# Ledger of designs, part 25: peptides against a protein of PDB entry 6EJA

Target 1, 276 residues: chain A of PDB entry 6EJA
Amino acid sequence: VEYMPANPVRIAFVLVVHGRASRQLQRMFKAIYHKDHFYYIHVDKRSNYLHRQVLQVSRQYSNVRVTPWRMATIWGGASLLSTYLQSMRDLLEMTDWPWDFFINLSAADYPIRTNDQLVAFLSRYRDMNFLKSHGRDNARFIRKQGLDRLFLECDAHMWRLGDRRIPEGIAVDGGSDWFLLNRRFVEYVTFSTDDLVTKMKQFYSYTLLPAESFFHTVLENSPHCDTMVDNNLRITNWNRKLGCKCQYKHIVDWCGCSPNDFKPQDFHRFQQTARP

## One batch from the design tools (peptide; aimed at target 1 R149 G175 W254)

Design b2_p15_6_s3 (made by RFdiffusion4, then SolubleMPNN; from b2_p15_6, 6 letters changed)
Fold by OpenDDE base, seed 2:
Structure b2_p15_6_s3 (fold): chain B 276 residues (1-276), chain A 15 residues (1-15)
Amino acid sequence: as target 1 above (276 residues)
Amino acid sequence: DEEELRADPYSPFED
């Protein structure tokens, strides 16, 4: 029996989906759906079939909405951050959705806790932000991430234009692009006009895999820095042998890996994971 | 799996 908080947090789940994997999306949706939470789904501009399917779902549930805008995203593209930032703004403007936490999800990443456990945990730590750091040498991380390189997303490609410097006085951090952010921090990121947020939005608009570092960096250099928890409470279906083949060279002037989507048979793993 | 939980989703690198 899990503790039931008196004022349980409500979660805005943001799903960024593409392709034709409607069945996979449906499985994931069923696994994470709860009437007390909110679901905001962005479908890639090129995925019209999936968009139609998602629209059908959104019409069936009052707490499910689809972004009226759609971006054409690519692996590693800076547009992914734009998608998150715009979705955050949208969610903050939805006065009828009183969410407390922002959580992004994909078919390759699932919360390791049950809904009750997740809600109980977040309700207890509602003032915290959960971002998993790389936990390694930061200089190496910067190099591997290409943070000292300038990228431009154009014509469905991430072009490496040259070298750049990290802004002075900024402690760069990053790791997982799966995070749990409280509403207050999302408000800060969305509406703050301070130098940090302004500069970082500009910097990361030319960054490869920006979501893996933007929120970490902004948080750690912000007045909210003491709210960071180095844990994203997730399990990722990671297979390095299959995912790390530099398979995206045709899209990005860099190499990278991708986790595998969870299959129905993988759900048993959730019961075996220890509580973070 | 502790290592799996710590894995970066995309683990970028320069070839």
Scores: peptide ipSAE 0.030, ipTM 0.611, DockQ to the pose 0.126
OpenDDE base, seeds 1, 3, 4, 5: peptide ipSAE 0.022, 0.024, 0.031, 0.029; ipTM 0.588, 0.610, 0.612, 0.612; seeds 3, 4, 5 fail the geometry check

Design b2_p15_6_s4 (made by RFdiffusion4, then SolubleMPNN; from b2_p15_6, 9 letters changed)
Fold by OpenDDE base, seed 5:
Structure b2_p15_6_s4 (fold): chain B 276 residues (1-276), chain A 15 residues (1-15)
Amino acid sequence: as target 1 above (276 residues)
Amino acid sequence: DEAAERADPYSPFED
């Protein structure tokens, strides 16, 4: 029997989807859907068929909406961060959706806990933010991430323009691009005009895989730094043999891996996984 | 290891 909190948190799930993976998206949506949560879906500007399918779903559920704006995103592109930031602003402006946590999801990532367990856990720690750090040498992390390199997203390509310096006085961190952020921190990121947020938004607009580092870095250097928990409560369908072949050279002047999409047969693993 | 998978989902590296 799971503990039922008196004031359970409500979650805004943000999905960024592309391609023709309508069936995969439908399966994932059915697995994560709950009437008490909210679902905000961005469909890539080029994925018109998928957009039509998602719109049909959104018309069937009052707690499912599709972004009225659409970006053309690429693997590792800086525009992914822009997508999250704009989604955060939209969600904060939706006064009829009283969400407490922001959670991003894809077909390659799933919450490690059942809905009841996740809600119970987040209700207990509603003032915390959950971001998983790389746990390695920070200098190596900076080099591997290309944080000391300047990238420009243009014509569906991430162009490496040259070297750059990390701003002084900023402690850079990062790791997983899957996070659980409370509403208070999302409000700070969205509306703060302080030097930290302004500088980091500018810096990360020219960054490869910005979502893996932006929120970590902003949080750790902000007045909210004491709310960080080094855990994202996720299970990733990881297979390096399949996902790590530098397959994105045609898109990005860099190399990287990609986790595999979850299949229906993989979902049983979630119930068997211990709590983090 | 699940923690390692979550911490480094894309494992970027230079050419």
Scores: peptide ipSAE 0.032, ipTM 0.631, DockQ to the pose 0.167
OpenDDE base, seeds 1, 2, 3, 4: peptide ipSAE 0.019, 0.032, 0.019, 0.024; ipTM 0.577, 0.631, 0.610, 0.592; seeds 1, 2, 3 fail the geometry check

Design b2_p15_7 (made by RFdiffusion4)
Pose (drawn by RFdiffusion4):
Structure b2_p15_7 (pose): chain A 276 residues (1-276), chain P 15 residues (1-15)
Amino acid sequence: as target 1 above (276 residues)
Amino acid sequence: SAMDEFDYEGRGEIP
């Protein structure tokens, strides 16, 4: 990541944010901002204070826009995938924004390498997609995810409605819902009317945590399957002993886990050279 | 590190 690219990638950051931490969001935005990238910010419908603050930012910079539509993106809700898919369509239709990669971030994410290094790395691997699979037993993943269950999002709640079959003829996969996707793959997901994309959009409209498997499943079974890199370029601070308290039991008909917040004792983790 | 790995072991139906 030390070299200087002659044709650097321009990145579309999609920020899906909620809550009250506007100053922290502004600090992270400062760290990731470059005049040659683009920023498209979705603020949860329920976070009006944060939205007003985000509008001030978008009014200041030409390469920053806010989604005019806003969803109540509850934990594990089917609406998160809807949010990504609509943002991808919007971004592809913005012809004045010639972006090469799609990167999703939350208000709780931070960069651990400089923009120069990120651009250099992605410029070398511009035809790759970066998704992290669970890598373990797939039947256990399907069960723990509830992918063989039918869910419906209404009234800001995920209702479990019954069982369903895993469709035949495709491999189902999943893992992290944080990723980096290139423009060619995003176009395929958005505009393709082939059997795989159409049916997976339907299947995942009624799926818990859809973003943790929709893009994996579509990519692995699509003509772009040979572009997958099993690495999302993220460090996620999982700690099961603390983060799996079924804390979202009142929002979803299921038990879930979330990553822990980093502390000072974790600083050495950001310096690992094992994987990018 | 196990803490850097994707984790889904704590999930399931509500007891």

Design b2_p15_7_s1 (made by RFdiffusion4, then SolubleMPNN; from b2_p15_7, 9 letters changed)
Fold by OpenDDE base, seed 3:
Structure b2_p15_7_s1 (fold): chain B 276 residues (1-276), chain A 15 residues (1-15)
Amino acid sequence: as target 1 above (276 residues)
Amino acid sequence: DESEEYDVDGMGDIP
């Protein structure tokens, strides 16, 4: 649904990037850039070349900033969640950036709507949070994600320490680690000191692939649970044949998949795909 | 260039 909103939402895009994928990042940035939105970019601590490139971009646009802190992130690492949480805090403290939605993106995940469509949609549903659930058996999800296992991120490795139990009284959910969160919920996650947020932050600090489950679980067990929408308005280039080979076993004591980055030829799908 | 709908990244224990 597209309409001309009287008070259009402004989006804080958070990009967590690593490696030497400057061209991919540039394509992504060009695809999502708009003067009315905000862009906060974290570059992996080890990716100095990319950091230099991103800094150059940030100097050209007043609504683009780079995190002054940089983490060394690994696939499936708990530090990824820390990165998002710290970014959320930073963005909330930026009083000169009046954003309404938090959206994370990578070169492997694009919005399926144009900027106008996205803004119109989010402006209509500004009180909602968009998280895509796995849509399968939850017990299987827990097992496959290793949520019942304790992991420790140390020395660029996710060490499996042993088994653990899901906290009692918590309904665990998860799915896509690409989400659209409204400012109100981000404020709750960032500043709440209630038992739910406190326990979940602790629990997920020892969790593999935490971003695929943390926000889902917190939202669904929170007073904001009625704001859940099972859609992230994304198109992701998944290829199980290529992306699911336990390629990260040297980094984590677990097997996992990764999506493929979008190529320029994939962009036509954004115009053709219509999802509610 | 195979596009599939999103699936979770966890695959389970290392075989």
Scores: peptide ipSAE 0.212, ipTM 0.765, DockQ to the pose 0.579
OpenDDE base, seeds 1, 2, 4, 5: peptide ipSAE 0.020, 0.196, 0.019, 0.200; ipTM 0.573, 0.763, 0.560, 0.763; seeds 4, 5 fail the geometry check

Design b2_p15_7_s2 (made by RFdiffusion4, then SolubleMPNN; from b2_p15_7, 8 letters changed)
Fold by OpenDDE base, seed 3:
Structure b2_p15_7_s2 (fold): chain B 276 residues (1-276), chain A 15 residues (1-15)
Amino acid sequence: as target 1 above (276 residues)
Amino acid sequence: DESLEYDIDGMGEIP
């Protein structure tokens, strides 16, 4: 029997899109759209065609908005975290959008639950935050992610400047850069002026792939640490053979992987995937 | 407790 919440959660979906992925975006949008949720879409500053397409979508739905600001984002860039943080602030300032959860999505990952199942689940666990950890050796994670290296995003490039140390007293964690965060934690990240949030924002402004570690690290070291669930309720279309070829070495002084976009033939996995 | 296809994006230094 499906849990039917008396006060169902409403979700703010944040989509960060770039390039000419209009078809992929449309497919994703159709898959996740519901009248009770909210959709906030950031289009890369350089992607004018896509921006026009997204604007057309936003005009058709009252619960779809496009960021009035646009950043030029690159793979692994610190600006991606800035994009999320600014979108969080925007969403918190939208008093007419009473959302309960923040969820970021791309065409490379899909929720493993139907809308009803997702809403029911999140309504039951509305006080929890869902971040998937890497589940491996943490020292290896730090090395592979380059967290002990200082990066500067400038001129559409992530420059490696040198070595750095992890801040004292901070337990670093990370994994998937796709997460489900409750409003309370988003408020904390957005508005807190404590040493943790302040220092981590500074630290991660010079970090490669910051979204894969920032929220994990902040959450686990915060007063909200007991709200962490090691799951993001998603299927990510990882193909390391295709996605891990140091294909971004021209824009970042580091090697990295990327997931592949879901295709229609991949949707069968939704039916076969068990509940977490 | 579902095993999903997931990995981190960082691979390390450029060889």
Scores: peptide ipSAE 0.221, ipTM 0.761, DockQ to the pose 0.514
OpenDDE base, seeds 1, 2, 4, 5: peptide ipSAE 0.208, 0.201, 0.216, 0.204; ipTM 0.762, 0.761, 0.763, 0.760; seeds 1, 2 fail the geometry check

Design b2_p15_7_s3 (made by RFdiffusion4, then SolubleMPNN; from b2_p15_7, 9 letters changed)
Fold by OpenDDE base, seed 3:
Structure b2_p15_7_s3 (fold): chain B 276 residues (1-276), chain A 15 residues (1-15)
Amino acid sequence: as target 1 above (276 residues)
Amino acid sequence: DPELEYDVDGMGDIP
């Protein structure tokens, strides 16, 4: 649904990048850049080359900032959630950036709508949160994600320490770690001191792939649960043949998949209109 | 949507 909103939403895009993927980042940035939105970029602490490149970009645009802090993130690391949470706090403290939605993106995940369509849609549904659930057996999800296992991130490794139980009274859910969250929910996650947020932050500090489950679980167990929409309006280039080979076993005591970055030839899919 | 290729990242324990 596209219309001309009287008060169009403004989006804070958060990019968490690492390595030497300057070209990929540039493509992503060009694809999503708009003067009315905001861009907050975290570069891995170890990726100094990329950091220099990102700083150059940030100097060219007033609505682009780079995190002054940098974390050393690893695949599946709990620190990724910390990165998002800290970014959320930073963005909420930026009073000169009146954003309405928080959206995380990478080169492996693109919006399926044009900027105008996205803005129109989010402006219509500004009170909703968009998280895509796995849509399968939840018990299987828990097992495959290792949510019933305790992990410790230390020395660039996710150490499996043992088994654990899901917190009592919590309905766990998860799926895509790419989401669209409204400012109100971000404020809740960031500043709430209720038992749910407190316990979940603690629980997920020892969780593998925390971003694929934390926000889903918090939202669905929160007073904001009625704002859940099972869609993230993304195109993700999944190729399990290439991306699911336990390639991270040297980094984490678990097996996992990763999506493939989009290539220029993949951009034709953006021309197709999809409805949530 | 048929245009979406999506799955979760967790695969389970290391074989």
Scores: peptide ipSAE 0.197, ipTM 0.753, DockQ to the pose 0.587
OpenDDE base, seeds 1, 2, 4, 5: peptide ipSAE 0.183, 0.189, 0.020, 0.176; ipTM 0.751, 0.753, 0.563, 0.748; seed 4 fails the geometry check

Design b2_p15_7_s4 (made by RFdiffusion4, then SolubleMPNN; from b2_p15_7, 7 letters changed)
Fold by OpenDDE base, seed 2:
Parts: C-alpha cells; sequence; structure tokens
Structure b2_p15_7_s4 (fold): chain B 276 residues (1-276), chain A 15 residues (1-15)
C-alpha cells in the first residue's frame, strides 16, 4: 500500500493510436484507466475503424475524450509533435479537466508503476518534469537523429531536403519520446511567445522524430530548466535486432528504430485496482 | 527507470 497524498495529482493521458488494434487498445485502456485521471485520444486520420471504436469508449466515460481533429501521422513525422502540441492546447482549454500532469502513451510504451505509486510519486514531485535523456554524446545524438538535417513531411513521407544548423545558443538534448510533463511547463510550451519556444516550434516542424528532442531541448533552455528529472518512469520493449534495421527507409529519408508493442502480460506493471 | 536497452530511435543516414 502506497502513501496516499492529501492532494493527489490528476493525470491527463494522451494516447496517439493508429491501425486496427482495437483489442490491444482496449486492454491497455483497461490497464491504465482510473476515474480520477483524464484520457485524450488521438486516432490517426486514416484509421476510421479504430476511430469508431474509440468513440464508443469515449461515450461511456466522462473522463475520456477523442480529438475532434485528426492528423495523418507517420513514423518519425513532424506531425507527431504537432499532435502533442495541439493536444496540450486542447487540454489546457478544457477547464472542466483539472489535470496536473501530461503523460503520453502508446502500446509500445508503458509506465512501470502502479497508479497509486505513480500518483504518489508525482504528487511528491509535482513541480518536476520527467524526460529521459539519451545519456550519450550530444554530437552523436544530433548526427544519428538527423537534427542537423532539414526534413519535410509531405505525402506520408519525411523528405530530407538538406543540411541545417542548430540554432545558436541552444543546448540540444533528447532521448525518449515518452515523458511526464507538469501543467506549468505545458502551459509554457503552449502559450509562451519567447524566442526559445517560438524558434524551437519552427525548428522542430522540420525535424525527424521531433518528440524525442523538442521537449528536452525546450525545457533545458527555458526558465524551467531546474525542473528536469532524467527519468520518464517507463519501460520500453526494445529489441534492436527486430526494431533497428532501417525498416523505415520507405517512409523517411533516414534510418530509425522502433520498440516492440507490449504484450498483455506486460500490463501487470500498471494494472489498476479500480478498473472501470 | 527506463530499460537499459533503450536507445535513440535515429540511426543515421540511409546507407
Amino acid sequence: as target 1 above (276 residues)
Amino acid sequence: SESEEYDIDGMGEIP
């Protein structure tokens, strides 16, 4: 039994889903659902069947909503960041959803803590942001991620247009695109008009795998830099042999990896005691 | 913490 905080944090879970894996999504949803949290689900524009299924779920729960807008996203596409940013704006505009943390989820990533543990932990560290860095040389990171390359998302493809430079004065960082961000930082990212946020939004609109670097970079260069914790409280099913073979060359003009989806048995790590 | 097997998704230029 975990300590129950007097003022427990409430979490906005953002799910970005695609395909036809309705059963898998349902399993994940059941595993992470709690009445005190909020769930905002984006379904890929091309995944109409899944969209219908998700809509059915959203109608059953007052704390589950589906984005009225839908984007066509691809692996590594800049549109993924756009999806997160728009979702953040939407969530901030939902005055009836008093969330404290933003957490993104997919079937390939899972929190390693129970709800009680997660809530207790985040309630204790409610002023912190949790982003896991790559932990290696930044120059190598930039090179491997193609951050010094200009990409354009068009026609379901990430086109490499040429070379570019990292903006002067910016310390680039990145790593996992799974993060836990507090509301204050989300507000900053969403509404700030300072040069950092403005320039980074522009920069990352032409970036491959932007979610793996945008929030890290913005946070570390922002007035909120002291709130960073190098941990995302996640477990990812990595299998380099299967997930890292340049399999996306047909989608992006770059090589990349992807984690494996979690199996149903993996959900025990975040199983809810209070299921719907 | 994240799995020790975690690595960045970018692998570099297409050979």
Scores: peptide ipSAE 0.204, ipTM 0.757, DockQ to the pose 0.482
OpenDDE base, seeds 1, 3, 4, 5: peptide ipSAE 0.205, 0.213, 0.199, 0.195; ipTM 0.759, 0.759, 0.752, 0.758; seeds 1, 3, 5 fail the geometry check

Design b2_p15_8 (made by RFdiffusion4)
Pose (drawn by RFdiffusion4):
Parts: sequence; structure tokens; C-alpha cells
Structure b2_p15_8 (pose): chain A 276 residues (1-276), chain P 15 residues (1-15)
Amino acid sequence: as target 1 above (276 residues)
Amino acid sequence: SQDFDEFPLDRGELP
């Protein structure tokens, strides 16, 4: 990531944010901002204070826009995938924004390498998609994710309605819902009317935690399957002993886990050279 | 129990 690219990638950052931490969001935005990238910010419908603060930012910079539509993106809600898919369509239709990669971030994410290094890395691998699979037993993954269950999002709640079959003829996969996708794959997901994309959009409209498997499943079974890199370029601070308390039991008909917050003792983890 | 490389498979139905 040391070289200087002659044709650097321009990145569309989609920030899906909620809560009250506007100053922290502004600090992270400062760290990732470059005049040649683009920023498209979705603020949860329920976070009006944060939305007003985000509007000030978008009014200041030409390469920053806010989604005019806003969803209540509850934990594990089917609406998160709807949010990504609509943002991808919006971004592809913005012809004045010639972006090469799609990167999703939350208000709790931070960069651990400089923008120069990120651009250099992605410029070398611009035809690749970066998704992290669970890599373990797939039947256990399907069960623990509830992918063989039917869910419905209404009234800001995920209702478990019953069982359903895993469709035949495709491999189902999943893992992290943080990823980096290139423009070609985003176009395929958005505009393709082939059997795979159409049916997966229907299947995942009624799925818990859809973003943790929709893009994996579509990519692995699509003509772009040979572009997958099993690495999302993220460090996620999972600590099961603390983060799996079924804490979202009142929002979803299921038990879930979330990553822990980093502390100072974790600083050495950001310096690992093992994987990018 | 802390891990930075693996996806957890510790979810499930309501008890």
C-alpha cells in the first residue's frame, strides 16, 4: 500500500448512522474525508437531532449528500438491506459521481489506515469484492442466523412468523455485513433481472439480519463469483462473553450479538500485519 | 471469548 497509483479509485462512502454522537461522527468524517471521494449519509428516521447536524455537513461540501428518504433501521431489521439497495440505486443514478467502490460505515466505525493507503490498496484490486464469510459449518450458520425462519418487519419490530425452506440450487453463505463492493457488482445487484437477483431480493425482504448473507449469497452464485475476496478489510471487536446477552430480545424475535467497544489496551491490534 | 477474526455462531431463538 506504499505506491502511488496513476488512476486512483474514487470511493462512495455510505454512512448509516443513528443516535446522538454527532461530534464523534464529525471526527470520523474528518479522518476519512477526501475531496475526490463521495459521502452519502443515511440518518435513522428516529434520530432527528443527528440529522440536523448531518445536514450542516452536507451543506458545506459538494461531495456530501444525505438520503432524502430515511428508514427506522432497527437491529437485525430487514430494512437495513432495503437501505443499502436503495442507496446503491441512488448512487448509480448520480452520474456526476464517478465512483469505483462502495464502502458502508456506521457512526461507531473508525479508519485504522490512512486514506492514501486505502486508495492504493483498492486501486490495485479494483475488480475484487471484499466480503468476510463465517468460514465454519454452514448448517450451524443457517440455524444461528435464523435464515430458515420467516420474518416480517413492521411497527419497528422483527416478527418471527414461521419456518421456510432454503431454496434449492444455490449455495447460501454469509458473515459480516460490513464490506467493500466494486461498482460492477453493485450495478449487477441493482439492475439485473436474472433468476438469482430477483428471487434473492424477494427471499431477503423477509429475512433477519439480511445484510449478513444477501450479498454473500448473490455474489457466490452470480457471474461475479470469481471476484470474491474472503476478507472485508475490517477488524470487528467481537467478545462473545460480553456481547451475546440476547439484548435485542424486545426488538426482534430472536437473540443476537453485537461487537464490543475498543479500549486503550486494544491499540496494538490495529498494527497487525497478518491480513489487510 | 474475544476474537477479531471470526464471525460468532452464538445466536438463537428466545429461551

Design b2_p15_8_s1 (made by RFdiffusion4, then SolubleMPNN; from b2_p15_8, 5 letters changed)
Fold by OpenDDE base, seed 1:
Structure b2_p15_8_s1 (fold): chain B 276 residues (1-276), chain A 15 residues (1-15)
Amino acid sequence: as target 1 above (276 residues)
Amino acid sequence: DETFDEIPLDRGPLP
């Protein structure tokens, strides 16, 4: 008999979608949908067809909403962080949606636990935040991520403007841009006016792939630092042969790797992965 | 070089 928590956590799933991946989105949605959770979907400003489809879905389910605002996002763009931050604010202002955790998802990063397992786990550790770190040399991470470089998002491109310094006294960390954040930390990030949050928001507005490092860095340097768990409870398909070809050089002034979407044939790998 | 649960760091400046 699986342990059923007395006060199960409710999850706000945030989906940032673009392009024509309607089938993939539908598959993901069906896989993660539950009546007790909430789904907030941002559709890229340029993806009008997808937007219409998502709107239709939102009309069918009371716990599914679409952002009334839409941003044009690019791979590695600082605007992705803005999208998350704005969605967090929106979700906090939705008094009729009592969510406990914020979780972002894509088709490239799939939860390895069932809904019941996930809810049971998060209900037990509701005061924790789950962010996966790179687990390697931090200096190398900074260099490879370009965190010591200044980027500007303009005209659907991330322009590298020059070098910059990491703010003094800040321990920079990062890794996966897929995370599980509790409501308390989201409130802190959204409404705090302390120097840490203010400075980091400014710093990361000129950062490549900001979501891979912003929340890690803010959390670890905040009064909530003891709530960090180095795990995001999901599996990501990193095929370097396919995903590390500098394929985004036309969009960003940097070479990077991107995860690959999971295929049905990859399902067996989910069962074999023993992630705590 | 297919890996799961390992974040690649094969990034860097443009050639």
Scores: peptide ipSAE 0.155, ipTM 0.749, DockQ to the pose 0.846
OpenDDE base, seeds 2, 3, 4, 5: peptide ipSAE 0.097, 0.154, 0.104, 0.136; ipTM 0.720, 0.744, 0.726, 0.713; seed 5 fails the geometry check

Design b2_p15_8_s2 (made by RFdiffusion4, then SolubleMPNN; from b2_p15_8, 5 letters changed)
Fold by OpenDDE base, seed 2:
Structure b2_p15_8_s2 (fold): chain B 276 residues (1-276), chain A 15 residues (1-15)
Amino acid sequence: as target 1 above (276 residues)
Amino acid sequence: EQSFEEIPLDRGDLP
């Protein structure tokens, strides 16, 4: 028997989508859609066809909205973090959407749990934040991520400008760019004017793949550090043969990997994972 | 080759 919380959490799902993968998006949307949750969708500025499709969906559901602003994002671009941060602000300003958790999703990953399980779990741990760390040598992580390098997103390219130092006194962490953040922490990230948030926003505006590290780093160095759970409750399909060939060198002055989209036939794998 | 590991670390500087 699944736990039925008296006050179930409501989730704001933020989807950042691009290209013409309307079918994949539709599948994902159907898989995650629930009337009690909220869906805020950002469509890349260049993806007009997809934008039209998403707008049609948003008109059909009162709990689905599309960002009125659109960014042109690239793989690894700092603008992705900007997209999340702006989305967070927007969602906090939507007084008619009483969400408790912020969750970002793409077609490349899926929640491990059913909606009921996820809601039950998050309702039990509503004061926690779920971020998956790399779990290895932190210095190596910094080097491999290029966190000690300064990047500038300009003209649809991530330019490496030079070396930089990690801010003193900051314990940098990171891992998955898929996270589950409670509203309280999102409020902190959005509205805090403390030195940590201010410095990290500046630092990560020049960072490659910023979403993989920003929230981890901010959380672990913040007054909310005790709310960290090293799990994002997700499964991601990685294929090194396809996704790790330095295929983005034309876009980014760095080598990286990207996950593969899940297919319907992969769904059975999600049920095999243990409950955290 | 294919895995469901959450975080790949196969990143680095340009060759």
Scores: peptide ipSAE 0.085, ipTM 0.729, DockQ to the pose 0.718
OpenDDE base, seeds 1, 3, 4, 5: peptide ipSAE 0.066, 0.014, 0.016, 0.067; ipTM 0.708, 0.521, 0.557, 0.706; seed 3 fails the geometry check

Design b2_p15_8_s3 (made by RFdiffusion4, then SolubleMPNN; from b2_p15_8, 6 letters changed)
Fold by OpenDDE base, seed 1:
Structure b2_p15_8_s3 (fold): chain B 276 residues (1-276), chain A 15 residues (1-15)
Amino acid sequence: as target 1 above (276 residues)
Amino acid sequence: EESFEEIPLDRGDLP
């Protein structure tokens, strides 16, 4: 008998989508949809067709909502963090959605567990936060991420303005921008007025790829630091030959890598990958 | 090279 938790956690899935990836979104949605979870979808301000499609879906399911606000997001843009933070606030204000975990997803990063397995796991570890760290030299990570550089998002471009210093006394960490955060930590990030949260929000508003580091850094320097688990329970398809060609130089003043979307033929790889 | 476990850090300044 598979262990069924007495009080199963409910998940708020946040999807940030753009472009014409309607088929990919539909496939992802079908794969992750469950009646006991909640789905909050942000559609890029420029993706009107996709927005209309997502609105239609939201009307069919009571546990699917679309953000009433829409941001123009770019790869690596600081606005992506703003999108997550605003979504978190919205979700906390939705009293009719009693979610326990916040999970962001894209078509390029699939959960490695079935819904039942995921729920069972998170129900057991409901007080933990799951963020995957880079697992390498932190100094190198800082340099490669450009965390010691000041960026400004303006006119759909991330402008590098100059060098900056990492705040003293802060242990910077990061890695995957896909995470599983419990409600308690989300509440802390959203409503805390302490110096850590305030300073980090300011710091990361001028940061490239902020979601890859913000939550890690805040968590590890917060009173909630003991809840950190170095795992995001996901598989990401990284192909350096395809994804690391400095293809975003026209958008950001930095070179980066992008994960590749999974194809149906990649399904067998999910079964072979075991992450705790 | 394809990887499912490691986060690539092949990022950096503009060439």
Scores: peptide ipSAE 0.053, ipTM 0.696, DockQ to the pose 0.847
OpenDDE base, seeds 2, 3, 4, 5: peptide ipSAE 0.040, 0.019, 0.016, 0.009; ipTM 0.682, 0.592, 0.548, 0.500; seed 4 fails the geometry check

Design b2_p15_8_s4 (made by RFdiffusion4, then SolubleMPNN; from b2_p15_8, 5 letters changed)
Fold by OpenDDE base, seed 3:
Structure b2_p15_8_s4 (fold): chain B 276 residues (1-276), chain A 15 residues (1-15)
Amino acid sequence: as target 1 above (276 residues)
Amino acid sequence: DVSFDEIPLDRGDLP
């Protein structure tokens, strides 16, 4: 029996898209679109064709907006985190969009619940934040992520400048860069001037794949730490054979893994998958 | 064939 919330949560979906995959984006959009939610779409600065397509979509729906600013993001770039943070600020400043949760999505990551199930679940747990951790050795995670290395994003490249230390007193965590964050925590991340948020923003501005660790680390070291749920309520297509072959060495001074996009035939799995 | 593995940690320095 599905929980029927008296005050259902409304979701701000943030989509960061690039390339020319307009059809794929359209499919994803149709799969997640609902009139009660909000959609804020950032199109890479270099993807002008896609931008035009997304603008056309935004004109058809009152609850769809496109970022007026556009960043040129690269795989693993620190600018991706900047994109999310700026999007969060924008969404908080949109007083006409009363959203309760922030959710980022890509073609490589889909929610495993129907809209009704997702809304019911989040309405029941509206005070929680959902971040999926790596669930393995944390020291190994730090090393493999290159968190102990200093990176600079410049000229569409992530330059490794040298070694660095993890900030003292900070428990670093991370995993999936797909998350469900409640408005309260987003407000904290966006507007807090405490040492944690300030230092972490600085630290992660020189971090490879910052979105995989920033929100985890901030949350777990914040006054909101008790709201952490180790689940992001979605399926990610991690295929090591396809996604872990150092394919980004020309962009970053590091070898990494990337998830693969879901195909339309994979959608049936979303409805059948149950997670704790 | 699509695999849905756990979050990979097969990252590291350049070979």
Scores: peptide ipSAE 0.092, ipTM 0.731, DockQ to the pose 0.611
OpenDDE base, seeds 1, 2, 4, 5: peptide ipSAE 0.087, 0.061, 0.057, 0.078; ipTM 0.733, 0.698, 0.699, 0.724; seed 4 fails the geometry check

